# Peptides against a protein of PDB entry 7BBL: the designs that were tried, part 3

Target 1, 86 residues: chain A of PDB entry 7BBL
Amino acid sequence: IAQESLESQEQRARAALRERYLRSLLAMVGHQVSFTLHEGVRVAAHFGATDLDVANFYVSQLQTPIGVQAEALLRCSDIISYTFKP

## One batch from the design tools (peptide; aimed at target 1 Q11 L52)

Design b1_p12_1_s3 (made by RFdiffusion4, then SolubleMPNN; from b1_p12_1, 6 letters changed)
Fold by OpenDDE base, seed 3:
Structure b1_p12_1_s3 (fold): chain B 86 residues (1-86), chain A 12 residues (1-12)
Amino acid sequence: as target 1 above (86 residues)
Amino acid sequence: DPLVEELKARYA
């Protein structure tokens, strides 16, 4: 009985995480999402779409501490986490 | 917090 290598197990784990991430992106469409940025900065916006190639979030009605933007672009690299209610 | 100010400038 052959046992799956540790490396192979890790690859499957990464694939599972990636799948969950992608599914969350689809689920966010049309919903208001709370984004946590660096240093505790939090913003809320309606999710429109992502550009996976450029790693951007296209959002509307972005509520920030210093004002509201009707439309905005969030860099994925600046996002620590996000929450939403499907 | 320079990072906070940068984020505000970029996203607001």
Scores: peptide ipSAE 0.177, ipTM 0.746, DockQ to the pose 0.025
OpenDDE base, seeds 1, 2, 4, 5: peptide ipSAE 0.150, 0.144, 0.138, 0.149; ipTM 0.725, 0.737, 0.730, 0.723

Design b1_p12_1_s4 (made by RFdiffusion4, then SolubleMPNN; from b1_p12_1, 6 letters changed)
Fold by OpenDDE base, seed 4:
Structure b1_p12_1_s4 (fold): chain B 86 residues (1-86), chain A 12 residues (1-12)
Amino acid sequence: as target 1 above (86 residues)
Amino acid sequence: DPLVEALKERYA
C-alpha cells in the first residue's frame, strides 16, 4: 500500500477539522457556550447562529467581565476556542 | 491591558 503524500495527509486533516468545526456549530445552537478570547478573557453566551461568510457568532446573554449583554456579535477572529455541552 | 479593555469595550 503506497503511502499518502504529506500534502495529501495535511489536506485530509484540514478537511476533517473543518467538518468537525461545522458539526460543532450545528450542535451548539441554543446552548450556552464558553468562549475563550485573547488575553485569557472568557465569556459565556447562548449560541444563536453564525455567518461563516461574515465570520460572526450571533449570541445572546453574553456574560462578560463587565456585565451581561443581551445580544451580541462575536467576531470569529477574536475567538481562540470554545466549549459547550451538546 | 489595552487589548483586554478593547475586548471588553467591544463585547460590553
Scores: peptide ipSAE 0.187, ipTM 0.747, DockQ to the pose 0.026
OpenDDE base, seeds 1, 2, 3, 5: peptide ipSAE 0.164, 0.180, 0.180, 0.166; ipTM 0.736, 0.743, 0.742, 0.735

Design b1_p12_2 (made by RFdiffusion4)
Pose (drawn by RFdiffusion4):
Structure b1_p12_2 (pose): chain A 86 residues (1-86), chain P 12 residues (1-12)
Amino acid sequence: as target 1 above (86 residues)
Amino acid sequence: SALSALKAQLEA
């Protein structure tokens, strides 16, 4: 059989990477997720959902240095990193 | 962000 084209190989790689990423998002359901925001602020909340095109987070019970926000949307642009324990 | 961009690339 002919060799697999480099383009086809890159496509399979993207699929493999994406599938793993999507599993990691699904794994946050039912868990708390912490975030590192701008200015070094560290917050945490109950995971609700993320958008799949852009990594915006929908969370509840967001705990911030100034209080608790019952529902929140943390935009992708607001976030440097997020961390959770499976 | 890079991983989220893969969704559009896979659909292209």
Fold by OpenDDE base, seed 2:
Structure b1_p12_2 (fold): chain B 86 residues (1-86), chain A 12 residues (1-12)
Amino acid sequence: as target 1 above (86 residues)
Amino acid sequence: SALSALKAQLEA
């Protein structure tokens, strides 16, 4: 019987996760998103877009523990997780 | 850090 290699299975899994991630980004557009950042920081903001390499999140109405910013940039590497209502 | 980055943005 034909067996898919472990590497191939892992590749498909990564691809599936990437697709789900990208779809979530699309679903976030225009919605307020709650972001969990490093150091226990939690913020909320309306998601706008990401740059081409998804290194940064462009958001608006950023609510932070130390203030509010109308327009802001969140580094993807700073984000641990996020949640939102589609 | 994330906190420092946020702080910098708010102060800019």
Scores: peptide ipSAE 0.265, ipTM 0.808, DockQ to the pose 0.029
OpenDDE base, seeds 1, 3, 4, 5: peptide ipSAE 0.263, 0.255, 0.254, 0.263; ipTM 0.808, 0.803, 0.802, 0.807

Design b1_p12_2_s1 (made by RFdiffusion4, then SolubleMPNN; from b1_p12_2, 7 letters changed)
Fold by OpenDDE base, seed 1:
Structure b1_p12_2_s1 (fold): chain B 86 residues (1-86), chain A 12 residues (1-12)
Amino acid sequence: as target 1 above (86 residues)
Amino acid sequence: MELFALRRELAA
């Protein structure tokens, strides 16, 4: 049995991670999500959608320490992690 | 469910 190349294993791992990520985006739709941003900032918002490149998270009812914003955009580059309950 | 922003990491 030919051993799978390291590159092939990495490719499959990356594909699996990407799939999991995309599934999480779908699962978040309509749910309140807690976002951890850079600089230790934490916010909560209802997830609406992302753009085609998943560069931006379009959210509503963004809860920040200084108030609630009805509509907002969170740049994916600013997000470290997020948590939600599907 | 807690996840990191994997899209960014995968692109890096």
Scores: peptide ipSAE 0.023, ipTM 0.382, DockQ to the pose 0.186
OpenDDE base, seeds 2, 3, 4, 5: peptide ipSAE 0.011, 0.011, 0.011, 0.010; ipTM 0.384, 0.391, 0.393, 0.373

Design b1_p12_2_s2 (made by RFdiffusion4, then SolubleMPNN; from b1_p12_2, 7 letters changed)
Fold by OpenDDE base, seed 3:
Order: sequence, then structure tokens, then C-alpha cells
Structure b1_p12_2_s2 (fold): chain B 86 residues (1-86), chain A 12 residues (1-12)
Amino acid sequence: as target 1 above (86 residues)
Amino acid sequence: SEAFALRRELAA
């Protein structure tokens, strides 16, 4: 029985992770999400959508230490992690 | 709740 190459195994692993990520984006639509940003900053907002290349997160009711922004844009590169209740 | 870590490899 032929064994799958290491490169092919890694490719499948990356594909699986990408799929899980995309599915999480679909699951959070309309929900309040807690975002962890750099330097320990944490914010909460209702997730709206992302652009085609997932470069930005379009959110509403962004709760920040300074105040609440009705509409806001979070750059994906600024986000470390997020959590929400499906 | 569900917690997810973002990796740049997944969003590149």
C-alpha cells in the first residue's frame, strides 16, 4: 500500500484548518464576539462580515475602553483570537 | 462558548 508523502499530509492538514476557520466565520454571523487584540486589549462587537480575502472584520456595537462605536472595522492582522457562543 | 485562535497562515 502506497503511503502518502509528508508534503501531501501537511497540505491536507492546512486545508482542514482553513476550512475550520471559514466555518467559524459563518457561525459567528450576527453574534457578539469577544476579540483579543495586541497588548492585552480586549473588545466585544457584533460580527457582520468579512471581505473576500478576510483582511477585515466588519462589526457593529464595538465596545472599547474609551466607548462604543456603532460601526467599525477590525483588521484581521490586529486580531489574535476570538470567542463566541454559537 | 467556542474559542478560536487566528493564524496568519489561514488568512493569508
Scores: peptide ipSAE 0.028, ipTM 0.569, DockQ to the pose 0.109
OpenDDE base, seeds 1, 2, 4, 5: peptide ipSAE 0.021, 0.022, 0.027, 0.027; ipTM 0.562, 0.564, 0.576, 0.570

Design b1_p12_2_s3 (made by RFdiffusion4, then SolubleMPNN; from b1_p12_2, 5 letters changed)
Fold by OpenDDE base, seed 5:
Structure b1_p12_2_s3 (fold): chain B 86 residues (1-86), chain A 12 residues (1-12)
Amino acid sequence: as target 1 above (86 residues)
Amino acid sequence: SALFALRRELAA
């Protein structure tokens, strides 16, 4: 039997992770999410949406160390991790 | 820093 190449295996793995990521975005819509940013900065906000290339998070009620922002934009590249309750 | 980047986005 033919064996799948290493490259194909890695491609499928990336695709699976990407799908899980996108599904998590759908799951967090409308929920409050805790974001961990660089340098130990942590914020909480209600997730609204992302742009077409999923480069930014459009959020509301962003709780930051310097106050609450009604609406804000978070760059995904600045986010280390996030948690939320479905 | 992440904090400065956040402030920049909020100020925009």
Scores: peptide ipSAE 0.040, ipTM 0.623, DockQ to the pose 0.034
OpenDDE base, seeds 1, 2, 3, 4: peptide ipSAE 0.025, 0.025, 0.039, 0.025; ipTM 0.559, 0.545, 0.610, 0.554

Design b1_p12_2_s4 (made by RFdiffusion4, then SolubleMPNN; from b1_p12_2, 5 letters changed)
Fold by OpenDDE base, seed 2:
Structure b1_p12_2_s4 (fold): chain B 86 residues (1-86), chain A 12 residues (1-12)
Amino acid sequence: as target 1 above (86 residues)
Amino acid sequence: SELFALRRQLAA
């Protein structure tokens, strides 16, 4: 009958948000994603996978202003936002 | 947990 602590509630909330994020990444697999980087740079690529820490995006067919790379690694810290259609 | 399972799936 004891009330759950605020710390525990916040922990569960963060875990839920993290799960949603990871599920969205799963939904992203195989789809073309538009990434917004710093200074207005935008690139598009097909999402393949992430590392265990989700610190990097392993992508293919990366379209950049100077050309296309068959395979590439995007650091999540370099990404401001992204969008895709599942 | 589900979180860790999802993480492993993403890394595969």
Scores: peptide ipSAE 0.027, ipTM 0.570, DockQ to the pose 0.080
OpenDDE base, seeds 1, 3, 4, 5: peptide ipSAE 0.025, 0.025, 0.026, 0.026; ipTM 0.583, 0.568, 0.588, 0.585

## One batch from the design tools (peptide; aimed at target 1 A15)

Design b1_p13_1 (made by RFdiffusion4)
Pose (drawn by RFdiffusion4):
Structure b1_p13_1 (pose): chain A 86 residues (1-86), chain P 13 residues (1-13)
Amino acid sequence: as target 1 above (86 residues)
Amino acid sequence: LEERNRELEAELE
């Protein structure tokens, strides 16, 4: 059989990377997720959802240095990193 | 893997 084109190989790679990424998002359901925001602020909340095109987070019980926000949307642009324990 | 990605995206939505 003909060799697989480089383009087809890159497509399979993107699919493999995406599938693993999606599984990692699913794994946050029912868990707390911590975030590192701008200014070095560290916060945490109960995971609700993420958008799939852009990594915006929908969370509840967001704990910040100044209080607790019952519902919150942390925009992708607000976030440097997020961390959770499976 | 592309079919699986669609299934996972639907599940997450």
Fold by OpenDDE base, seed 4:
Structure b1_p13_1 (fold): chain B 86 residues (1-86), chain A 13 residues (1-13)
Amino acid sequence: as target 1 above (86 residues)
Amino acid sequence: LEERNRELEAELE
């Protein structure tokens, strides 16, 4: 029986993880998401979209400690974690 | 934004 190589198995695993991640992002579209940033900063915003390399989150109604931004770009590297209610 | 989401959806097809 021809067995799939370990490398191929890893590729499938990565693809599956990416799919799950992308589906989760799509599930967040239009929802308010709570983001935890560095230095304990927490913000909330409506998730709009991300770029394909998931470098940036495009959000609206970003609630920050210093005010609300109608539209904003959050760099994924600035985000430690996020939560939302589906 | 909708276009970007469409691109993500297309990747999932």
Scores: peptide ipSAE 0.294, ipTM 0.848, DockQ to the pose 0.155
OpenDDE base, seeds 1, 2, 3, 5: peptide ipSAE 0.291, 0.293, 0.268, 0.292; ipTM 0.848, 0.849, 0.839, 0.849

Design b1_p13_1_s1 (made by RFdiffusion4, then SolubleMPNN; from b1_p13_1, 4 letters changed)
Fold by OpenDDE base, seed 1:
Structure b1_p13_1_s1 (fold): chain B 86 residues (1-86), chain A 13 residues (1-13)
Amino acid sequence: as target 1 above (86 residues)
Amino acid sequence: LEARNEELEARLR
C-alpha cells in the first residue's frame, strides 16, 4: 500500500483552500463587499470580476476615505480581509 | 482538484 507523501497531502489541502476562496469570490458577484486594506484603511465596493490570474478585482461604486469611484481596480495583494452578505 | 479550480477561475472572469 503506497502512502501518500506529505507534499501530496499539502497540495490537496492547498487546492481545497483555493476552492473555498474562489467559491467565496463567486458568492460576492453583484454584492457590496467591505474590504480591509493595510494601515486600517477600509473600502466598500460592488464586486464584478477578476482578471485572468485572479490578481485584481474589477469593482464598481468603490467607496474610499477620499471619495467614490464608479469603476475601479483593486489589487488582491492590497486586501487583508473582506466581509459581505450573500 | 486543479481542474475544478480552473473552472471556478474561468467563471470569475
Scores: peptide ipSAE 0.665, ipTM 0.938, DockQ to the pose 0.646
OpenDDE base, seeds 2, 3, 4, 5: peptide ipSAE 0.654, 0.655, 0.659, 0.661; ipTM 0.936, 0.937, 0.937, 0.938

Design b1_p13_1_s2 (made by RFdiffusion4, then SolubleMPNN; from b1_p13_1 with E3L E13R)
Fold by OpenDDE base, seed 4:
Structure b1_p13_1_s2 (fold): chain B 86 residues (1-86), chain A 13 residues (1-13)
Amino acid sequence: as target 1 above (86 residues)
Amino acid sequence: LELRNRELEAELR
């Protein structure tokens, strides 16, 4: 039995994770999302779109500890985790 | 649903 190389297995695993990630982004459309940022900061916002290449989240009605922003840009590098109800 | 965005991105590398 020709066994798939470890490298090929890792590539498939990465592809599967990427698909899961992208599907989550699609599922976020039209939902309020809770974002956990650094320093324990948590915000909620309506998901608008992502810039997949630049890794940005374009959101609306961003609820922050200091107020609400009608529109905002969240850098994915600043996001630790996110939750939403699909 | 909860996802660790940074963790997922790390695994993609």
Scores: peptide ipSAE 0.257, ipTM 0.777, DockQ to the pose 0.055
OpenDDE base, seeds 1, 2, 3, 5: peptide ipSAE 0.223, 0.205, 0.245, 0.175; ipTM 0.756, 0.741, 0.774, 0.708

Design b1_p13_1_s3 (made by RFdiffusion4, then SolubleMPNN; from b1_p13_1 with L1A E7R E13R)
Fold by OpenDDE base, seed 5:
Structure b1_p13_1_s3 (fold): chain B 86 residues (1-86), chain A 13 residues (1-13)
Amino acid sequence: as target 1 above (86 residues)
Amino acid sequence: AEERNRRLEAELR
């Protein structure tokens, strides 16, 4: 009986997690999202879109500790977690 | 496996 390699199983698992992530991003389009950044910083913004590599988020009405930005770019690498109301 | 994810990524742009 042919068995799938461990590497293949891990690859499928990573792909599945990536899909869940991408679907969560699709679900948050047009919604206000709360982002937790480094150093305990928390911001909220309306999610619009991502760039080609899903490396940056284009958001609007970004609420930061120092004010609100109408349009902004959030680097995905700066985001620890996010929550939103579907 | 990555094909579906590529399409999802395209929808996010």
Scores: peptide ipSAE 0.691, ipTM 0.945, DockQ to the pose 0.630
OpenDDE base, seeds 1, 2, 3, 4: peptide ipSAE 0.690, 0.691, 0.690, 0.689; ipTM 0.945, 0.945, 0.945, 0.945

Design b1_p13_1_s4 (made by RFdiffusion4, then SolubleMPNN; from b1_p13_1, 4 letters changed)
Fold by OpenDDE base, seed 1:
Structure b1_p13_1_s4 (fold): chain B 86 residues (1-86), chain A 13 residues (1-13)
Amino acid sequence: as target 1 above (86 residues)
Amino acid sequence: LEARNEALEAELR
């Protein structure tokens, strides 16, 4: 039995996680999402789109501690986690 | 923006 290498198994696991992540992003389109940022900062925004390398989130109605921005760009590297209701 | 989301959808097919 050609046993799949550990590296190949890990690659499949990473691919599955990546797919789940991308599917979650698509499911967020048009929904209000709560984002947890560094230092306990939380913001909410309507998710619009990402760029192809998933470096940025293009959002609308961004609620921040200092006010609401009609349109904004969130860097994915600034985001610790997010939650939304489908 | 929509075109980028469509490209992500295409990657997942």
Scores: peptide ipSAE 0.226, ipTM 0.825, DockQ to the pose 0.111
OpenDDE base, seeds 2, 3, 4, 5: peptide ipSAE 0.225, 0.221, 0.225, 0.224; ipTM 0.824, 0.823, 0.825, 0.826

Design b1_p13_2 (made by RFdiffusion4)
Pose (drawn by RFdiffusion4):
Structure b1_p13_2 (pose): chain A 86 residues (1-86), chain P 13 residues (1-13)
Amino acid sequence: as target 1 above (86 residues)
Amino acid sequence: ELEEQQALLEQLS
């Protein structure tokens, strides 16, 4: 059989990477997720959902240095990193 | 979308 084109190989790689990423998002359901925001602020909340095109987070019980927000949307642009324990 | 990525991997394997 003819060799797989480089383009087809890159497509398979993107699919493999995306599938793993999507599994990692599903794994946050039912868990707390912590975030590192701008200014070095560290917060945490109960995971609700993320958008799939842009990594915006929908969370509940967001704990911040100044209080607790019952529902929140943390925009992708607000976030440097997020961490959770499976 | 996860199912679509899995199906794409099967087709491209």
Fold by OpenDDE base, seed 5:
Structure b1_p13_2 (fold): chain B 86 residues (1-86), chain A 13 residues (1-13)
Amino acid sequence: as target 1 above (86 residues)
Amino acid sequence: ELEEQQALLEQLS
């Protein structure tokens, strides 16, 4: 039996990761999330939503080293990782 | 740089 091509395997893996990511976004709604940014910066904020292309995170009560912002936008490109308790 | 990160956050304030 012919094995699935490498390209197909990679696409399947990417699809699975994308699905997991999107599901995580749904789970984040209304929760405080800890974001790890570049240069070792960590911030916490309540997740609101993302834009259609999931390029930006719209958050509230953003706790940063320089203060708290009631409303803020975090670009996905600035985020290394995030954690939250569902 | 950390300065760039801070600038980004400040722009959104």
Scores: peptide ipSAE 0.017, ipTM 0.427, DockQ to the pose 0.017
OpenDDE base, seeds 1, 2, 3, 4: peptide ipSAE 0.017, 0.016, 0.016, 0.017; ipTM 0.424, 0.419, 0.424, 0.420

Design b1_p13_2_s1 (made by RFdiffusion4, then SolubleMPNN; from b1_p13_2, 4 letters changed)
Fold by OpenDDE base, seed 2:
Structure b1_p13_2_s1 (fold): chain B 86 residues (1-86), chain A 13 residues (1-13)
Amino acid sequence: as target 1 above (86 residues)
Amino acid sequence: ALEEYRALLEELS
């Protein structure tokens, strides 16, 4: 029987991951998100939006170890993981 | 930004 090529399988896998990522961004809107950053730093913030071309998270009420920032940018490259309640 | 997300999702679906 015919089977999908390895390259095609990998392409679908990448597409699925990208879709899951984008859907998570949509689900995050208006919710507080917990972010895990480097060196064990953890912050929480309300998600506003992101620029896919800039790779920045635009957030509000960012709770950091040194205080709360009303508005802030989190670089995607600084984020290891995040969790939220949709 | 949400508009861009939705547009990209349509391409991936």
Scores: peptide ipSAE 0.026, ipTM 0.507, DockQ to the pose 0.161
OpenDDE base, seeds 1, 3, 4, 5: peptide ipSAE 0.026, 0.023, 0.024, 0.024; ipTM 0.500, 0.484, 0.506, 0.500

Design b1_p13_2_s2 (made by RFdiffusion4, then SolubleMPNN; from b1_p13_2, 4 letters changed)
Fold by OpenDDE base, seed 1:
Structure b1_p13_2_s2 (fold): chain B 86 residues (1-86), chain A 13 residues (1-13)
Amino acid sequence: as target 1 above (86 residues)
Amino acid sequence: ELERYRALLEELS
């Protein structure tokens, strides 16, 4: 039986991850999200929107270890993971 | 909608 190529498998995997990512963004709207950044830094903020072209997160009430920012911009590249309750 | 955003991400990747 012919097996699906490795390239095809990887392509499907990437597509699935991208879809999951996009779904999470939509689900985040209006909710507080806990973000894990580099070097063990964790912050919490209310998700506003993302700029897909620039890969930025527009958030509010960003709680950081050194203070709170009413409005802030988080770069996707700075984020390792995140959790939230829909 | 999801497909539209997916397409954008594919293009940016």
Scores: peptide ipSAE 0.023, ipTM 0.521, DockQ to the pose 0.137
OpenDDE base, seeds 2, 3, 4, 5: peptide ipSAE 0.019, 0.021, 0.022, 0.019; ipTM 0.435, 0.528, 0.528, 0.523

Design b1_p13_2_s3 (made by RFdiffusion4, then SolubleMPNN; from b1_p13_2, 8 letters changed)
Fold by OpenDDE base, seed 2:
Structure b1_p13_2_s3 (fold): chain B 86 residues (1-86), chain A 13 residues (1-13)
Amino acid sequence: as target 1 above (86 residues)
Amino acid sequence: ELARLREELARLS
């Protein structure tokens, strides 16, 4: 039985994760997204765009604990997870 | 940007 190399398995796993990520970005277009940040902070915003190289989220109507920002930038490093209704 | 996303997705799937 042909056994796929460990490196090949890891490559496929990374590709699968990247695909899921990209699909989620496309699916969230035009929808409000809930972002979970550090220390239990949760915000909601409308997805606008993202830069695929740095994965910054350009959003609008960002609802934060201290108010709403019309336009905002969320860095990938600040985000633990996100959820939305497609 | 969406066009770029679709292009990359097309390459993966």
Scores: peptide ipSAE 0.190, ipTM 0.806, DockQ to the pose 0.153
OpenDDE base, seeds 1, 3, 4, 5: peptide ipSAE 0.172, 0.141, 0.187, 0.176; ipTM 0.794, 0.771, 0.804, 0.797

Design b1_p13_2_s4 (made by RFdiffusion4, then SolubleMPNN; from b1_p13_2, 5 letters changed)
Fold by OpenDDE base, seed 3:
Structure b1_p13_2_s4 (fold): chain B 86 residues (1-86), chain A 13 residues (1-13)
Amino acid sequence: as target 1 above (86 residues)
Amino acid sequence: ELEALRAELERLS
């Protein structure tokens, strides 16, 4: 029977995950997002934008345990997960 | 920026 190669199957799977990620970024535009950082730290902020390599999150009204920042930059490497209401 | 993301999304889908 005709069968797609394992490598091709894996590439399609990676492409699907990338698509889901990009859709989530577009969906959070203009919304408040809750970010879970390392060591159990959680912050909330309004999503603004990301850079082209999607390595940084530019946010506003960042609520942290020690205060509020009008504008801030969060590195993807600092973020474990995020959630928001579309 | 976001337009570039949208373009990539269109390519993948």
Scores: peptide ipSAE 0.319, ipTM 0.857, DockQ to the pose 0.159
OpenDDE base, seeds 1, 2, 4, 5: peptide ipSAE 0.317, 0.317, 0.309, 0.303; ipTM 0.856, 0.856, 0.853, 0.852

## One batch from the design tools (peptide; aimed at target 1 L22 G48 T50 L52)

Design b1_p14_1 (made by RFdiffusion4)
Pose (drawn by RFdiffusion4):
Structure b1_p14_1 (pose): chain A 86 residues (1-86), chain P 14 residues (1-14)
Amino acid sequence: as target 1 above (86 residues)
Amino acid sequence: SAETAAFLAALAAE
């Protein structure tokens, strides 16, 4: 059989990477997720959802240095990193 | 929540 084209190989790689990423998002359901925001602020909340095109987070019980926000949307642009324990 | 339901449905579509 003919060799697999480089383009087809890159497509399979994107699919493999994406599938793993999507599994990692699903794994946050029912868990707390912590975030590192701008200015070095560290916060945490109960995971609700993320958008799949852009990594915006929908969370509840967001704990910040100044209080607790019952519902929150942390925009992708607000976040440097997020961390959770499976 | 609604966002969780929408998120799970989007994952199923993927």
Fold by OpenDDE base, seed 5:
Structure b1_p14_1 (fold): chain B 86 residues (1-86), chain A 14 residues (1-14)
Amino acid sequence: as target 1 above (86 residues)
Amino acid sequence: SAETAAFLAALAAE
């Protein structure tokens, strides 16, 4: 029985992760999200939208230790993780 | 970006 190549397995894994990511973005709409950023920074914000290609997060009511920003842009590369309640 | 790095640094300093 021919087994799936390692490359093919990795491709499927990447595809699955991509799908999971995109689903999370869809589920995030209209919810407050907690973002973990570098240097131990944690912020909460209402999800507005993303630029899927550039992976930017457009958020509102960004709660930071130094105050609330009405609107903000978070770069995906600066985000370690995020959580929210669907 | 440098701008974001500065932002993060400011937040982390609090």
Scores: peptide ipSAE 0.048, ipTM 0.603, DockQ to the pose 0.029
OpenDDE base, seeds 1, 2, 3, 4: peptide ipSAE 0.044, 0.044, 0.048, 0.047; ipTM 0.597, 0.600, 0.600, 0.601

Design b1_p14_1_s1 (made by RFdiffusion4, then SolubleMPNN; from b1_p14_1, 4 letters changed)
Fold by OpenDDE base, seed 3:
Structure b1_p14_1_s1 (fold): chain B 86 residues (1-86), chain A 14 residues (1-14)
Amino acid sequence: as target 1 above (86 residues)
Amino acid sequence: SAALEAFLAALAAA
């Protein structure tokens, strides 16, 4: 039996990550999401939308260390991780 | 996309 090529294995790995990511987006709708940003900053917000090519997060009710911002844009480069309760 | 894939890779590393 022919071994799967390295390129094919990498493709499957990327696809798996994409699927997990997309499923998380679906699951976070309507829930407060906690975002971990750089420099130890943690914020909470409600998910609104995302731009899949730029990976920007459009959020509402963003709780920041200095107050609440009704609507905001979080860049993918700013986000280390996120979590929420489904 | 490059930006998305980089983001996903970063999340996976966290």
Scores: peptide ipSAE 0.198, ipTM 0.735, DockQ to the pose 0.056
OpenDDE base, seeds 1, 2, 4, 5: peptide ipSAE 0.192, 0.186, 0.181, 0.177; ipTM 0.730, 0.722, 0.719, 0.715

Design b1_p14_1_s2 (made by RFdiffusion4, then SolubleMPNN; from b1_p14_1, 4 letters changed)
Fold by OpenDDE base, seed 2:
Structure b1_p14_1_s2 (fold): chain B 86 residues (1-86), chain A 14 residues (1-14)
Amino acid sequence: as target 1 above (86 residues)
Amino acid sequence: SAALAAFLAGLAAA
């Protein structure tokens, strides 16, 4: 019996995760998102858009313990995780 | 990033 190679399985897994990621981006548009950053820092902001090429998150009303930033740019690499209510 | 480090440090200290 033919069986898909491990590499092919991994490729499909990556594709599935990418799809999930993209769908989450679409779902969070216009919603407040809670971001977990490094050093245990957690912030909330309204999601605006992402730059897929540069992997940036454009957000508004970035809520931090020291104040609110009207508009901000978060690098994807700076984000550990995020949650939101679709 | 120095800017990020400073930002995060500030938030952590708040």
Scores: peptide ipSAE 0.066, ipTM 0.666, DockQ to the pose 0.027
OpenDDE base, seeds 1, 3, 4, 5: peptide ipSAE 0.062, 0.062, 0.062, 0.061; ipTM 0.659, 0.664, 0.662, 0.663

Design b1_p14_1_s3 (made by RFdiffusion4, then SolubleMPNN; from b1_p14_1, 7 letters changed)
Fold by OpenDDE base, seed 4:
Structure b1_p14_1_s3 (fold): chain B 86 residues (1-86), chain A 14 residues (1-14)
Amino acid sequence: as target 1 above (86 residues)
Amino acid sequence: SAALAEFLRRLAEA
């Protein structure tokens, strides 16, 4: 039985992650999203737009520990994870 | 991009 190469397996894995990610973006449109940032910081914001190449998030009504920002940019490097209710 | 790849990896591990 022929076995798939390691590189091919990795490509499929990356593709699967990207597909799941893209679907989540579609699902979060218009919803409040909870973002987990570094040092245990958690913020909530409404999804606006994202850079599909870098995964930076442009959001609105960002609730932070020190207040609310009407508009904000969350860099992908600052985001550990996110959740939302579809 | 490398940034996106790392981001997706981090999400998967969270």
Scores: peptide ipSAE 0.619, ipTM 0.911, DockQ to the pose 0.056
OpenDDE base, seeds 1, 2, 3, 5: peptide ipSAE 0.618, 0.356, 0.595, 0.617; ipTM 0.909, 0.818, 0.900, 0.908

